# Designs tried in a protein design run: peptides against a protein of PDB entry 4LZF. Part 104

Target 1, 155 residues: chain A of PDB entry 4LZF
Amino acid sequence: GGRLVVFPNGTRKELSADGQTVKVMFFNGDVKHTMPDQRVIYYYAEAQTTHITYPDGMEVLQFPNNQTEKHFPDGRKEITFPDQTVKTLHPDGREESVLTDGTIIQLNPDGSKVIQFNTGQREIHTADFKRREYPDGTVKTVYSDGRQETQYPTG

## One batch from the design tools (peptide; made by RFdiffusion4, then SolubleMPNN)

Design b2_p20_4_s1 (from b2_p20_4, 7 letters changed)
Fold by OpenDDE base, seed 3:
Structure b2_p20_4_s1 (fold): chain B 155 residues (1-155), chain A 20 residues (1-20)
Amino acid sequence: as target 1 above (155 residues)
Amino acid sequence: SELEERLAKNEAELAEAEAA
């Protein structure tokens, strides 16, 4: 059967019968689970934070405010905010936010920004211009020098 | 981080207890 070891300092170690699951309840209230799939689940009692580490190097953080962060082995990070916005930080410096209404905001390493609206319109911001693209093919550009250009769809 | 230090302390205390 399983085993429970109680140490003099108050730490408890629970072992499954097969030894594949280990639960350590530390004297300070923190908990460590080692699972059969080799993931390790840490619970920090004071911070009320859960930290899961996977054998492939992936990490998941769950915060008491309902924010979740995923750290991927390739260096990518994905943050799910309490409002359910999902922000992805890419290793190349690109950031992408997906809002609950379906709007996508992309921040590029060159400082440009692209907004894909849920209406199908797209807005591009660069150092040189702001451009609005419409689903019908109309494109409106305002350049930094004050010039404005409208390109109409070919009918 | 504070959490990393806390974890390190927990692991050290466990190791000491298991060695006794």
Scores: peptide ipSAE 0.328, ipTM 0.875, DockQ to the pose 0.806
Fold by OpenDDE base, seed 5:
Structure b2_p20_4_s1 (fold): chain B 155 residues (1-155), chain A 20 residues (1-20)
Amino acid sequence: as target 1 above (155 residues)
Amino acid sequence: SELEERLAKNEAELAEAEAA
């Protein structure tokens, strides 16, 4: 059978019969689960936040406002906001946001920005120009000097 | 972080309780 240890400080430790699961219920209401797959689930009672750590170094944070953060071993972070927008932060400094309407916003380390609209249009922002690409192949560019160029599709 | 400090404290107190 399992074992329950109750410490004088009020902390409780529950061991499964197979010894593969350990549940610690701390005196302050926090809970730590060590699972057979070696993941650790920690619940912060006051913050109502769940923190899961995996043996490969992955971490998952779940906040009471329904935000979720994933921290990958490669340094990438993925944030799912309460509105279900997903933002990915890459180790190279690139950021990508996927909106609920399917729009994708990419911020590049060089300061350029790319917006992939749900309509199939794409907009590229650089220091030198703003460019709009249309599904029909038309490309409109507005340069920083005020020059405008339209490239028409071939065909 | 405050949460990490809280965890560290909880684990330290548990370790002390287990050693007792």
Scores: peptide ipSAE 0.331, ipTM 0.875, DockQ to the pose 0.896
Fold by OpenDDE base, seed 1:
Parts: sequence; C-alpha cells; structure tokens
Structure b2_p20_4_s1 (fold): chain B 155 residues (1-155), chain A 20 residues (1-20)
Amino acid sequence: as target 1 above (155 residues)
Amino acid sequence: SELEERLAKNEAELAEAEAA
C-alpha cells in the first residue's frame, strides 16, 4: 500500500504503492506532486499559482487570473493573457502578439514593428518611416523627415 | 522570483525534516 509520512513541522509526504507518485503537502499549504511521467506539479497556496515542470525542460505557469505562461526548452515563451491574447517571445528577441480579433503585432529585434490587421491592412514601423499597406494595393508612407508618399495600385 | 524563493525554502525544510 501507499505510505504517509508526517513530519514534526507539519509537512506530509504521501507515496503511492508503486512508488511512482509522490505528493508533498508542505506546512504552508503548498503542494508538490511528482508524477510517473516525471512531471512535477507545484502549487503555491498563497499565490494560487501552479507551476508544472517537464523532464524535457518545458515549464507551465498557471496564475489565478487565468494567465498561462509556457517556457519552452528552446527559450521561447508563450503567454496567454486573461483576455486570450497570445504573446510569443522568441529567443532572438522577436515578440509576436495574436489578438482575439486576429490582429498580429510583431516586434522585431531591429526595433521595427509590423501590425497585420484583421482587415487585411498592414502597418510597418521602422526608424525611417511608418507605412500602411491596404488590401487594394495602395501604400501610404510617412517618412521620418515629414514627407508623405502614396503609391497607388497598378490597375 | 518570490515563488522560486518560497520553493527553495520549502525544499530546504523538507530536506532537513527527512534528514532528522
């Protein structure tokens, strides 16, 4: 059968009969589960936060406000916000946010920004200009020197 | 982080309790 060890400090350790599952209930209410698949689930009682670590180096944080963070072994991070916006932070410094309306916001390591609107419009921000591309092929550019150019689609 | 510090404390206390 399983075993329950109760320590003098109030911490409890429960071992499954097969020894593959370990549950530690700390005196402060925190809980640590070691699973047969080597996943470790840590629950922080005061913060109401769950932290899952996987043997491949994947980590998942679940916050009480329904925010979820995934830390991938390659260094990528994926944050799902309470509003269901998904932000991906890439190891190269690129950041991408996907909004619930389908808008995609990309921040590039060179400081440029690209917004792909759900309307099919695209906006590009660089050090030299802001450019708006329209689905009909019209392109409007505002340069840093104040010049404005409109390029019309070729009919 | 505060959570990492809390985890480290809990693990240290468990290790102490298991060694006693």
Scores: peptide ipSAE 0.326, ipTM 0.873, DockQ to the pose 0.895
Fold by OpenDDE base, seed 2:
Structure b2_p20_4_s1 (fold): chain B 155 residues (1-155), chain A 20 residues (1-20)
Amino acid sequence: as target 1 above (155 residues)
Amino acid sequence: SELEERLAKNEAELAEAEAA
């Protein structure tokens, strides 16, 4: 059968009969589960935060405000905010946010920003200009010097 | 992080308790 060990400090350790599942309930209220698949689930009682580590190096953080962070072995991070916006941080420095309305905001390593609106409009921000692209093919550019250009669709 | 330090302390205390 399983085994329960209670330590003098109040920490409890529960082992399954097969030894594949270990539950540690620390004296401070924290809980650690080691699972048969070797994932470790740690719950920080005071912070109300869950931290899951996987054998492949994946990590998942769940915060009390309903924010979730995924740390991938390749260095990518994915943050799901309480409003359900999903932000991906890429190892190359690119950041992408997907809003609940389908709008995509991309921050590029060169400092440029691209917004793909759910309406099909696209906005491009660079050091030199802001550009708005419309679904009809119209393109409006405002340059840093104040010059404005409108390109009309052909046809 | 503060949480990692907290975990490390908990693990250390458990290890001490198990060795005892």
Scores: peptide ipSAE 0.325, ipTM 0.872, DockQ to the pose 0.869

Design b2_p20_4_s2 (from b2_p20_4, 9 letters changed)
Fold by OpenDDE base, seed 2:
Structure b2_p20_4_s2 (fold): chain B 155 residues (1-155), chain A 20 residues (1-20)
Amino acid sequence: as target 1 above (155 residues)
Amino acid sequence: SELEQREAENLEALAEAEAA
């Protein structure tokens, strides 16, 4: 059968019969689970935060405010905010946020920003201009010098 | 981080307890 060890410091260690599952309940309320699939689940009691580490290098953080962070082995990070917005940070410096309404916001390494609205409109921000693209093909550009241009659809 | 330090301390305490 399994074993339960209770240490004088108040920490308890529970081992499954097969030894594949280990649960450590620390004296301060923290809990560490080592699972048969080699994932490790650590719960910080005071912070109410869960940290899961996977053997492939994946990490997942779950915060008490319902924020979740995924750290991928390739260096990508994915943050699900409490409002369910999902932000992806790419190793190349690109950031992408997907809002619950389907709007996508991209921050590019060159400093440009692209917003794809759920209405089909697209807004592009660069150092030189802000541009709004409309579903009908109209494009409005406001340049940094204050000049404005409207390009009308052909046809 | 503070949490990592807390975890490390917990693990150290466990190791010490297991070694006793």
Scores: peptide ipSAE 0.454, ipTM 0.913, DockQ to the pose 0.891
Fold by OpenDDE base, seed 5:
Structure b2_p20_4_s2 (fold): chain B 155 residues (1-155), chain A 20 residues (1-20)
Amino acid sequence: as target 1 above (155 residues)
Amino acid sequence: SELEQREAENLEALAEAEAA
């Protein structure tokens, strides 16, 4: 059978019969679960936040406002906001946001920005121009000098 | 962070209790 140890400080430690699961219920309401798959689940009672650590170095944070953050071993972070927008931060400094309507916003390390609209249009922002690409193949560019260029689809 | 400190304190308290 499992074991329950109750310490004088109010902390309780529960061991599964197989010894593969350990649950510590701290005196302040926090809970730490060590699972058979070696993941550790820590619950912060006051903050109502869950922190999961995986043996490969991945971490998951779950906040009371329904925000979730994933920290990958490669340094990438993925944030799911309460509105279900997903933002990915890459180690190279690139950021990508996927909106609920399907729009994708990419911020590049060079300062350029790319918006992939749910309509199939794409907009590229650089230091030198703003460019709109249309599903029909039309491309409109407005350059920083005020010049405008329209490229029509071939065919 | 404050949460990391709280966790560390809880683990320290547990270690002390287990050593006792």
Scores: peptide ipSAE 0.455, ipTM 0.913, DockQ to the pose 0.888
Fold by OpenDDE base, seed 3:
Structure b2_p20_4_s2 (fold): chain B 155 residues (1-155), chain A 20 residues (1-20)
Amino acid sequence: as target 1 above (155 residues)
Amino acid sequence: SELEQREAENLEALAEAEAA
């Protein structure tokens, strides 16, 4: 069967019968699980934080405030906030936030911002203008020089 | 980080205990 080793320092090591699952319970309350799928789960007792590492290089952090962070092998990061907003940070510097109401906010590396509203309207912010696009094809633009332009849909 | 250091210390203590 399985084995339990208790060390003089108070650390305990539990081995499954097949040796594929290892659980180390450290003297300070931290816990390390090595799983058959090569996933490693480390629990920091004082910080109440869980860190999962995968063999492909993916990492998952779970914080006591219910925030979750995923670190992908390609350098992308995905943060799920306690309010269930999901923010993705891309390696190219682009950031995307998906709100619970379906609104998507994109921050581009050039400093421009795009908001895709749940109503189907889209707003584009650049250094030169703010533009609102409507589902019917109407486009309203306010330029930095104060000029305003409305483009009407072709009927 | 502080957490990484804590983990490293725990693993070192385990290695020492296993070597005794």
Scores: peptide ipSAE 0.452, ipTM 0.913, DockQ to the pose 0.873
Fold by OpenDDE base, seed 1:
Parts: C-alpha cells; sequence; structure tokens
Structure b2_p20_4_s2 (fold): chain B 155 residues (1-155), chain A 20 residues (1-20)
C-alpha cells in the first residue's frame, strides 16, 4: 500500500503504492503533487493559486479569479482573463488579444496596432497614419500631418 | 516572486525534515 509520513513540523508526505504519485501537504496548507506523467502541481493555499509544470517546460497558472496563464516552452504566453478575453504574448514582442465579441487587437513589435472589428472593419495605427478599412472597400486615412484621405471602392 | 519564495521555504523545510 501507500505510505504516509508525518513530520514534526506538520508537513505530511503521501506516497502511492507504486511510488509514481507523491503528495506533499505543507504545514501552511500548500500542496505539491508529483504525478506519474511527471507533471508537478503546486497549490498555494493563501493565494488560492495553482501552478502546474510539465516536463516539456510548459507551465500553467490558475488564479482564484478564474484567470489562467499558459507559459509555452517557446516563450509564448497565453492569458485567459476572467472575462474570457485571450491575450497571446509572442516571443518576438507581438501581442494579440481576442475579445469575446470576436474583435482581434494586434500590437506589433514595430509599434503598429491593428484592430480587426467583429463588424469586418479594420483599423491600422502606425507612426504615420491611422487608417480605417470598411467592408465595402472604403478606406479612410488620417495622416500624422493632419491630412485626411478617403479612398472609395472601385466598381 | 512572493509565491516562489514561499515554495522555496516550504521545500527547504521539507528537506530539513527529511534529513533529520
Amino acid sequence: as target 1 above (155 residues)
Amino acid sequence: SELEQREAENLEALAEAEAA
């Protein structure tokens, strides 16, 4: 059978019969699970936060407000906010937010910003202009010098 | 972070207890 070790400091260590699962219950309420698949699950009792580490380097943080953060081995991070917005931070510095209404906000490493609205409109922000593209092909541009141009669709 | 420090302290306490 399994084994339970109780230490004088109040920490407890539970070992499965096969030795593949280890559960440490610390004196302060924290819990560390080592699983057969080599996943490590650490629970911070006071913060009510769970930290999962995988053998491939993947990490998952689960917060008490239902926010989840995934840290991928390639350096990418994915944050699911309580409102279910998903933000992806790429290793190259690009950030993408997908809102629940389908709107996509992209922040590029060059400082440009692209918003793809759920209406099919697209807004592009650069150092030189702000541009709004409409589904009908109309494009409105406001340049940094104050000029405004409207390009009408052909046909 | 505060959480990483807390985990480190817990693991240190465990290691000490296991070595006794």
Scores: peptide ipSAE 0.457, ipTM 0.914, DockQ to the pose 0.890

Design b2_p20_4_s3 (from b2_p20_4, 6 letters changed)
Fold by OpenDDE base, seed 1:
Structure b2_p20_4_s3 (fold): chain B 155 residues (1-155), chain A 20 residues (1-20)
Amino acid sequence: as target 1 above (155 residues)
Amino acid sequence: SELEERLARNEAELAAAEAA
């Protein structure tokens, strides 16, 4: 069978019979599970936060407010907020947020911003202009110098 | 982080207990 070790400090260590699962219940209420697939699940009792680490370098954080963070081995981070917005932070500095209504907000490393609205409209922000693109092909641009331009669709 | 520090303390305490 399995083994249970109880240490004088109050920490408990439970080993499965096959030796593939280890559960440590720390004196402060924290829990560490080492699984057969080599993932480690750490639960912080006071913070009510779960931290899962995988052998490939993947990490998952689960917070008590229902926020989840995934840290990918390539350096990408994906945050699912309590409101179910999903934000992806890319290693190149690009950030993308997908809202629950389907709107996509992209922040580019050069400081430009692109909003793809769920209506099919697109807004582009650069140092030189703000541009609104409409599904019918109309494009409205407000330049930094105050000039405004409307490009009408053809056809 | 505070959590990383807490983990480190827990692991240190376990290691000490296992070494005793």
Scores: peptide ipSAE 0.350, ipTM 0.882, DockQ to the pose 0.922
Fold by OpenDDE base, seed 5:
Structure b2_p20_4_s3 (fold): chain B 155 residues (1-155), chain A 20 residues (1-20)
Amino acid sequence: as target 1 above (155 residues)
Amino acid sequence: SELEERLARNEAELAAAEAA
């Protein structure tokens, strides 16, 4: 079968019979699991945090408060908060938050913000205006100069 | 990070133990 090596410092190394799985239980309680698919699962005992690394450069962090972070090879990050809100940080600086009620909040690199409400309404914030788009096609815009405009749907 | 440093220490200790 497999092998168990116990080192004088208290670290233990368990090898599967096929040699494809290696489990290291460190003297400080941390655990490193190397899997056949080459992912490495590291558990930090004191922090109660799990860190998974994949051969393609993907990383997953799982925190004791149920927050999960995914670090993609392209630099994108996806954070699932304890309340199940999902925030995506894009390499270009764009941020997107998906709330549990279905609301989506997008922050763009140019400073604009878009809120897609669960009601089907959308609100766009720019330096020049705030715009509300309604499901019926009505669009209301409040410009920075105080002017207000309503565009009604056609047809 | 502190966790990365902790991992590095663990790996170093393991390497030393395996080399002994």
Scores: peptide ipSAE 0.349, ipTM 0.882, DockQ to the pose 0.892
Fold by OpenDDE base, seed 2:
Parts: sequence; C-alpha cells; structure tokens
Structure b2_p20_4_s3 (fold): chain B 155 residues (1-155), chain A 20 residues (1-20)
Amino acid sequence: as target 1 above (155 residues)
Amino acid sequence: SELEERLARNEAELAAAEAA
C-alpha cells in the first residue's frame, strides 16, 4: 500500500504503493510531484508558478498570468504570452514572434527584422533600408539616406 | 533564481527531516 509520512517541520510525503509516484507537500505550501515517467512537477505556492522538468531536459514554466515558457534541450525557448502571442528564441540568436492574427515578426542575429503581415505584405528592416514588399510584386525601399525607390511588377 | 533557491531549501529541509 501507499505511505504517508508527516514530518515535524510540517512537510508531508505521500508515496504510492509502487513508489513510482511521490507527492511532497512542503511546509511552505509548495508541492512536488515525481511521476512514474520521471517528470517532476513543482508548484511554487507563493509565486503560483508551476515548473515541470522532464528527463530529456525539457522544462515547462507556467506563470500565474497564464504565460507559458518551454525550454527545449537544444536551447530553444518558446514563450506563449497571455495574449497568445508565441515567441521562439533560437540558439543562434534568432527570435520569431507569431501573433494571433498570423503576423510573423522575425529578428535576425545580424540585427535585421522581417515582418510578414497577414495581408501578404512583407517588411524588411536593415541598417541600410526599410523595404515593403506587396502582394502584387511592388517593392518600395526607403534607404537610410532618405532616398526612396519603387520597383514595379513586370505584369 | 529565487525559486531555485527556494526549491533547494525545501529539499534540504526534507533531507534533514528524513535523516532525523
């Protein structure tokens, strides 16, 4: 059968009969679950934050404001914000945000920025220019010196 | 982090309690 241990400090430890599930209720209100799949679920009571760690190195953080962070073993991080925007931070320094309307914002390691609008327009920002690409093939470029150039589609 | 330190303290207290 299962076992419950109550310590003098107020911490409680509940063991399943097979010992594969362990629930620790700490004196400060925190809770730790060790699962049969070796996943560890820790709840920080004061911060109202859940931290899940997986054997492969994956980690998931759930915050009280409904933000969720996934930390992948490869170093990638995925943040789901309360507004449901998803931001991915790549190990190479690239960042990508996907907005709820389908707009994608990419920040590149070289400092350039690309916005793919849900309308099919794309905007590219570099140190030297801002460029807007339109679905019809028109491209408008504003250079850092103030010069503007329009490339028209061939038709 | 502060949370990691909190966890470490909790684990230490548990270990101490189990060893008593």
Scores: peptide ipSAE 0.350, ipTM 0.882, DockQ to the pose 0.901
Fold by OpenDDE base, seed 3:
Structure b2_p20_4_s3 (fold): chain B 155 residues (1-155), chain A 20 residues (1-20)
Amino acid sequence: as target 1 above (155 residues)
Amino acid sequence: SELEERLARNEAELAAAEAA
C-alpha cells in the first residue's frame, strides 16, 4: 500500500506503493507531482498555473486564460494562444504564426516578412520591395523606388 | 520570479519538516 505523511505545518506527502509517484500538497495549496517518467508537475494555486518540467529540459506552462507555452531545450518556444493561434519563436530570431484559417506569417531576423495566405497567394515584404505571388505563377512587385513589375506565367 | 520564490519557500518548509 501507499503511504501518507502529514506534517505539523499542514503539508501532506503521499507516496505510491512502489514509491515512484510522489504527491506533495503544500500548506499554501500548491501541489507538486513527481511521476515515474521523472516529469514534475507544479500547480500554483493562487496563480492557477501549471508548470511541467521534463528530464530533457522541456517545460510546459498552462495558464488560467487557456494559453499554453512550450519551452524546448534548444531554446525554441511554442505559444498556443486562447484563440488557438500557434506562434513559434525560433532560436535564430525567426517567428512563425499559424492562424486558425490556415494563414502562415513568418517574421525573419532581417526584418523581412512572408505571408502564406490560405488562398494560395504569398506576400513577401523586404526593405526593397513588396511582392505578391499568385497561384497561376503571376508575380507583382512594387519596389521601394516606386518601380512596379509584373512577371507573367509561362505557358 | 514570484513563483520561483514561492516554490523555494515550499521546498524549504518541507525540508525543515522532514528534518524534525
Scores: peptide ipSAE 0.348, ipTM 0.882, DockQ to the pose 0.821

Design b2_p20_4_s4 (from b2_p20_4, 8 letters changed)
Fold by OpenDDE base, seed 1:
Structure b2_p20_4_s4 (fold): chain B 155 residues (1-155), chain A 20 residues (1-20)
Amino acid sequence: as target 1 above (155 residues)
Amino acid sequence: SELEKREAENLAELAAAEAA
């Protein structure tokens, strides 16, 4: 069967019978699980935070406020906020937020911003203009010089 | 980070205990 080792400092180490699962309960309340699939789950007792590391380099952080962060091997990060907004940070500097209402906010490395509203409208912000695109094909643009242009749909 | 430091300390303490 499995075995339990209790150290003089109060730390406890549980080993499964097959040796594939190791659970260390540290004297300060922290817990480290080493799993058969080689993922490591570390629980910080005081911070109430869980840190999972995978052999492929994936990392997952779970915070007591229900925020979750995923760190992908390619450098991408995905944050699920307590309000269930999901923010993705890409290695190229692009950021995308998906709101619970379906709105998508994209921040591009060049400083441009795109908002895809749940209504089907899209707003594009660049250095030169702010543009609103409507589902019917109407496009309204306000240029940095104050000029305004409306493009009407064809048909 | 502070958490990483805490983890490192715990692991060092465990290693010391296992080596005793």
Scores: peptide ipSAE 0.451, ipTM 0.911, DockQ to the pose 0.867
Fold by OpenDDE base, seed 2:
Formats: C-alpha cells, sequence, structure tokens
Structure b2_p20_4_s4 (fold): chain B 155 residues (1-155), chain A 20 residues (1-20)
C-alpha cells in the first residue's frame, strides 16, 4: 500500500502505506527520513553527515570521521571524538572531557581547571596556584609567586 | 549553516515539484 513518487528532477519520495514513514531521496544524493516517532534523519551525501532531530529538541550529528555530537534540549552538548574521548559542554560554561583511560578534565567557568587522573591523583589549576593531590593524602601546591608547599598526610 | 541551507533548498525544490 505504499507509494513511490519519482519527480522529473530525479528526487524520489517513498511513502509507507500508513504514511507514517517518509523517505525522500533527493536528486543530489541527500536523504530525508521521517519516522513514525517523529524523528527526522537527514543524510547529507556530499558531507557524509547524518543529522537526526527528535521531537523533544534533541539533535544528533554524525560525521564521516566517526565524531558524534549530541545537542540536548537544555543546551548541553556532548561530543564523542573519533578516539572515543567524550567532551561535554554544559550550559553554565563548564566543560568536561572524559578520556578513554578514565582521566577527567574539567574546565570551570571561572577559568580553573581540574584534572582527575586515572591513578587517583588530582591536579587543580587556579589563577593563584597549581595543586597536586595524591592518593596517600599528600598535597603539593605551587603558588603563582613561585612558593611551593607540601602538606603531608597526618595519622 | 551551509548544510542547513542545502537541506532547505532541497525541501524547497521538492515542494515546487509536488506543486507542479
Amino acid sequence: as target 1 above (155 residues)
Amino acid sequence: SELEKREAENLAELAAAEAA
């Protein structure tokens, strides 16, 4: 019960019997799928990029280099890089990168940076200091004036 | 974006074709 319409320009439109699925194959190779769940999948043939839009405002971009970007309705963006690093951009300006080894890099709106290493060490960068925290409780701080301080665990 | 423009153009051409 479906229909296939072929237009003179070469564009083709395929309709499901219920009309809930529509596939348009444009003359330039682009493809648009409208799904029963109201998801729209657009494929850009030349760019080899897929753009998915959801009715809730979610968007997903898939690039030919295997990078994926998710745009959430709240303004958050999540980028999965080809190496599988995941970077999240938060609406408040915070950025967080999760590396494949488990290292987490956080950039805060105030300009501070926090690195949580997979070893359990943490490094904190502020305008005033760089601080390294060790799993044993040792904390080493290098201040902007060049002063260094080491705090040893007690107990 | 250029891609969005491309999509819009494709849709416009489709609409024109359907109206013909």
Scores: peptide ipSAE 0.448, ipTM 0.911, DockQ to the pose 0.870
Fold by OpenDDE base, seed 3:
Formats: structure tokens, C-alpha cells, sequence
Structure b2_p20_4_s4 (fold): chain B 155 residues (1-155), chain A 20 residues (1-20)
């Protein structure tokens, strides 16, 4: 059978019969759960935050406001906000946000920004211009010097 | 972080209790 150890300080340690599952309930309310798959689940009682660590180096944070953060071994981070927007931070400095309506916002390391609208339109922002691309192939550009250009589709 | 410090303290306390 399993084992339960109760320490004088109030900490409790539960061991499964096979020793593959260990649950420590600390005197301050924190809980550490070591699973057979080697993931470790730590619950911070005061912060009401859960931290899961995986043997491959992945980490998952779950916050009381329903925000979730995934930290991947390659350095990528994925944040799911309470409104279900998903933001990905890439190791190269690129950031991408996917909104619930399907709009994608990309921030590039060079400072440029690309918005892919759910309508099929795309907007590109650079230091030199703002450009709107339309599904029919029309492209409208406003340059930083005030020049405007419209490129009409061929056909 | 403060959370990491708290976790470290809990683990140290457990280790001390197990060694007694």
C-alpha cells in the first residue's frame, strides 16, 4: 500500500504504493505533486498559481485570473489571456497575437508591423510607409514623405 | 521571484524535517 508521513511541523507527504506519485502538502498550504510522467505540479496557495514543469524543460503557469503562460524549451513563450487572445513571443524577437475574431497582428524585430484582418485585407507598417492590401489585388500606400500611391489589380 | 523563494524555503523545511 501507499504511505502517509506526517511531520511535526504539519507538512504531510503521501507516497503511492509504487513510489511513482508523491504529493507533499506543506504546512503553509502549498502543494507539490510529482507524477509518474516526471512532471512536477507546484501550487502556490497564497498566489493561487499553479506551476507545472516538464522533464523536457517546458513550463506552464496558470494564474488565478485565468491567464495561462507556456514557456517552451526553445525560448518561445505563449500567453493565453483571459479574453482568449493568444500572444506568442519568439526567440528572434518577433511577436504574434491572434485575436478571437481571427485577426493576426505581427510585430517584427525591425519594428515593422503586419496586420492580417479576418476580411482578407492586410496592412503593413514600416518606417517608410503604411500599406493596405485588398483581396482584389488593389494596394494603397502612404509614404512617410506624404506621397500616396494606388496600385490597381491587373486583369 | 518571491514565489521561487517560497518554494525553496518549503523544500528546505521538508529536508530538515526528514533529516530529524
Amino acid sequence: as target 1 above (155 residues)
Amino acid sequence: SELEKREAENLAELAAAEAA
Scores: peptide ipSAE 0.449, ipTM 0.911, DockQ to the pose 0.863
Fold by OpenDDE base, seed 5:
Structure b2_p20_4_s4 (fold): chain B 155 residues (1-155), chain A 20 residues (1-20)
Amino acid sequence: as target 1 above (155 residues)
Amino acid sequence: SELEKREAENLAELAAAEAA
């Protein structure tokens, strides 16, 4: 069988029979669960937040509002918002948001922004212009100097 | 973070209790 240790302060430590699972229930309600796969699940009782750490350095945060954050070993972060929007923050500073309707919003390190609409249209924002690309191949550009250009698809 | 500090405190207290 497993073992249960109860400390004078009220903290409890449960060890599985195989020794592969350790559950510590702290006096303040926090819980630390070490699993056979060596992931550690820490529950912050007051914040109602779960923090999972993996042996490879991956971390997962689960917040009480149902937001989830994944912290990858390479520094990438992936945030799943309560509305199911997924935002990825890349180590190079690029950010990408995928909306539930399929729209993708990309913020690039150079300051440019790209919106890929679910309609197949794409909008590109740079310091020099705002450009709309249409599925038929038409491209409309509004330059920062006020010029407007329409490029028609080739037949 | 404050949560990390809380965790560290809990672990320190556990360690002290186990050493007693």
Scores: peptide ipSAE 0.452, ipTM 0.911, DockQ to the pose 0.863

Design b2_p20_5_s1 (from b2_p20_5, 14 letters changed)
Fold by OpenDDE base, seed 2:
Structure b2_p20_5_s1 (fold): chain B 155 residues (1-155), chain A 20 residues (1-20)
Amino acid sequence: as target 1 above (155 residues)
Amino acid sequence: MEEKLKEYEKQLAELEAEEA
């Protein structure tokens, strides 16, 4: 059968009969599960947060508000917000948010921003200008000095 | 949470060493 160890500080350790599953219940209510697939699942009782670690270095955090964060071994992070927006943070400082309507917002390390709207329009923000590109080929630019420029499609 | 995790791993290692 399984084995139960109770430590003097109140921490408990349960081992399955095959030794493939280990459950540690810490004295403060936190829990650690070691699974046969080598995943380790931590539950932090006060924060009500689940923290899963994988053998390859992947980590997954699940918060009580349904936010989920994936921490990749390469330093990339992917956050799924409660509203189902997905934000990716890249090691180079680039950030990308995908909204539920399909809009994509990219923040670049140089401070520039690109918005790809679900309508097919695109907006580019730089230190020098804000530019709107339309599906018909029209491009409108507002420069930081107040100058405006419109380029019309040719046909 | 990372520091908390490190502390738990340390505590568990100590407890398991005493168990052996």
Scores: peptide ipSAE 0.148, ipTM 0.758, DockQ to the pose 0.166
Fold by OpenDDE base, seed 5:
Structure b2_p20_5_s1 (fold): chain B 155 residues (1-155), chain A 20 residues (1-20)
Amino acid sequence: as target 1 above (155 residues)
Amino acid sequence: MEEKLKEYEKQLAELEAEEA
């Protein structure tokens, strides 16, 4: 059978019979669960947060407000917000948010912003202009100096 | 939270060392 160790401080350690699973219940209610696949599941009782670490360096955080964060070994982070928006933070500084309606918002390291609307329209924000691209090929640009330009699609 | 976890891991390691 398994083994239970109770430490003087109240921390408890449960070992499975096969030795593949170890569950530590800390005196404060926090839990560390080591699984056969070597992933470790932490539960922080006060914060009601689950934290999973994988052998490859992947980490997953699950918060009580239904937010989930994935921390990839390459430094990328993926945050699923309670509203189910998914935000990806890339190591190069690029940030992308995918809204539930399919809209994608990209923040680029150079400070530019691109919004890909679910309608197929795209809006590009730079220091020099704001540009709207339409599915039919029409492009409308408003420059920082107030000049406006419309480029019509070629037939 | 990470700092707290590290502290707990340290405490656990100490307890396990005493158990051995």
Scores: peptide ipSAE 0.149, ipTM 0.762, DockQ to the pose 0.183
Fold by OpenDDE base, seed 1:
Structure b2_p20_5_s1 (fold): chain B 155 residues (1-155), chain A 20 residues (1-20)
Amino acid sequence: as target 1 above (155 residues)
Amino acid sequence: MEEKLKEYEKQLAELEAEEA
């Protein structure tokens, strides 16, 4: 069988018979579980949160409210919210949210925002204007100075 | 959580050093 080590502070370490699995149970109820595939699973008892680290540097957080976060080795972070919206944080500072209805919201490092609606309409927000683009080619722009402009398709 | 984890890892390392 395996073996159990009990430390003076109450922390316990359980080793499998084959030595491939190690479970550390900290005195406060937190757990560190090293798996045969070299994943390390941390469980934070108070937060009821699971944190998995992979050998390639990938990390996955699972929260009790059903939110999940993936931390990629390249610095990208992907958050799946309880409502199943997926938000991606890119290393360059760009953020993209994909809503369940297919709408995509992009926040750019320059502060601009682009919303691609599932209807095919697109809305662009900059410091200078808000612009709505329609599938038929019509473009409506509201400038920061209050001017409004409509551009109609020519074709 | 990350800060707590680092502390726990430190504590574990100390415990394992005493075990060895």
Scores: peptide ipSAE 0.149, ipTM 0.764, DockQ to the pose 0.162
Fold by OpenDDE base, seed 3:
Structure b2_p20_5_s1 (fold): chain B 155 residues (1-155), chain A 20 residues (1-20)
Amino acid sequence: as target 1 above (155 residues)
Amino acid sequence: MEEKLKEYEKQLAELEAEEA
C-alpha cells in the first residue's frame, strides 16, 4: 500500500506503493505531482495554471484560457494562443508568428519585418524600403525617399 | 507564484527532515 503523511501545517504527501509517484497537496490547494518519468507537475490553484517541469529543463505552462507556453532549455519560448496562433521567441530576439491561415510573420532583431503570405507573396520591411516579392518573380520596392522600383522577372 | 512555490518547497523540505 501507499503512504499518506499529513504534516502539522495541513500539507499532505501521498506516496504510491511503488514509490514512483509523489503527490504533495499544499495547505493552500496548490499541488505538486512528481511522476515516474521525473517530470514535476505543479498546479497553482489560485491561477488555475498547470506548470510542468521536465528533467531536461523544458517547462510547459497551461493557462485557464487555453494558452500554452513552452520554455525550451535553449531559451526559446513558444506560445500557442487560444486562437491557435503560434508565436516563437528566439534567444537572439527574433520573433516568428505562424497564423492559422499559414501566414508567417517574422520580426528580426535589427527591426526588419518579413511577412510570408499564404499566397506565396513575401513582403520585407526595412528602415530603407518596403519590398513585395511575387511568385512570378516580380519585385516591387518602395524606398524611404519615395522612389519606387519594379523589377521584372527574367524571361 | 514562483516565489511562493519556493517557500512551500522549503517548508516541505523542513517538515520531511523532521519526519526522517
Scores: peptide ipSAE 0.150, ipTM 0.765, DockQ to the pose 0.211

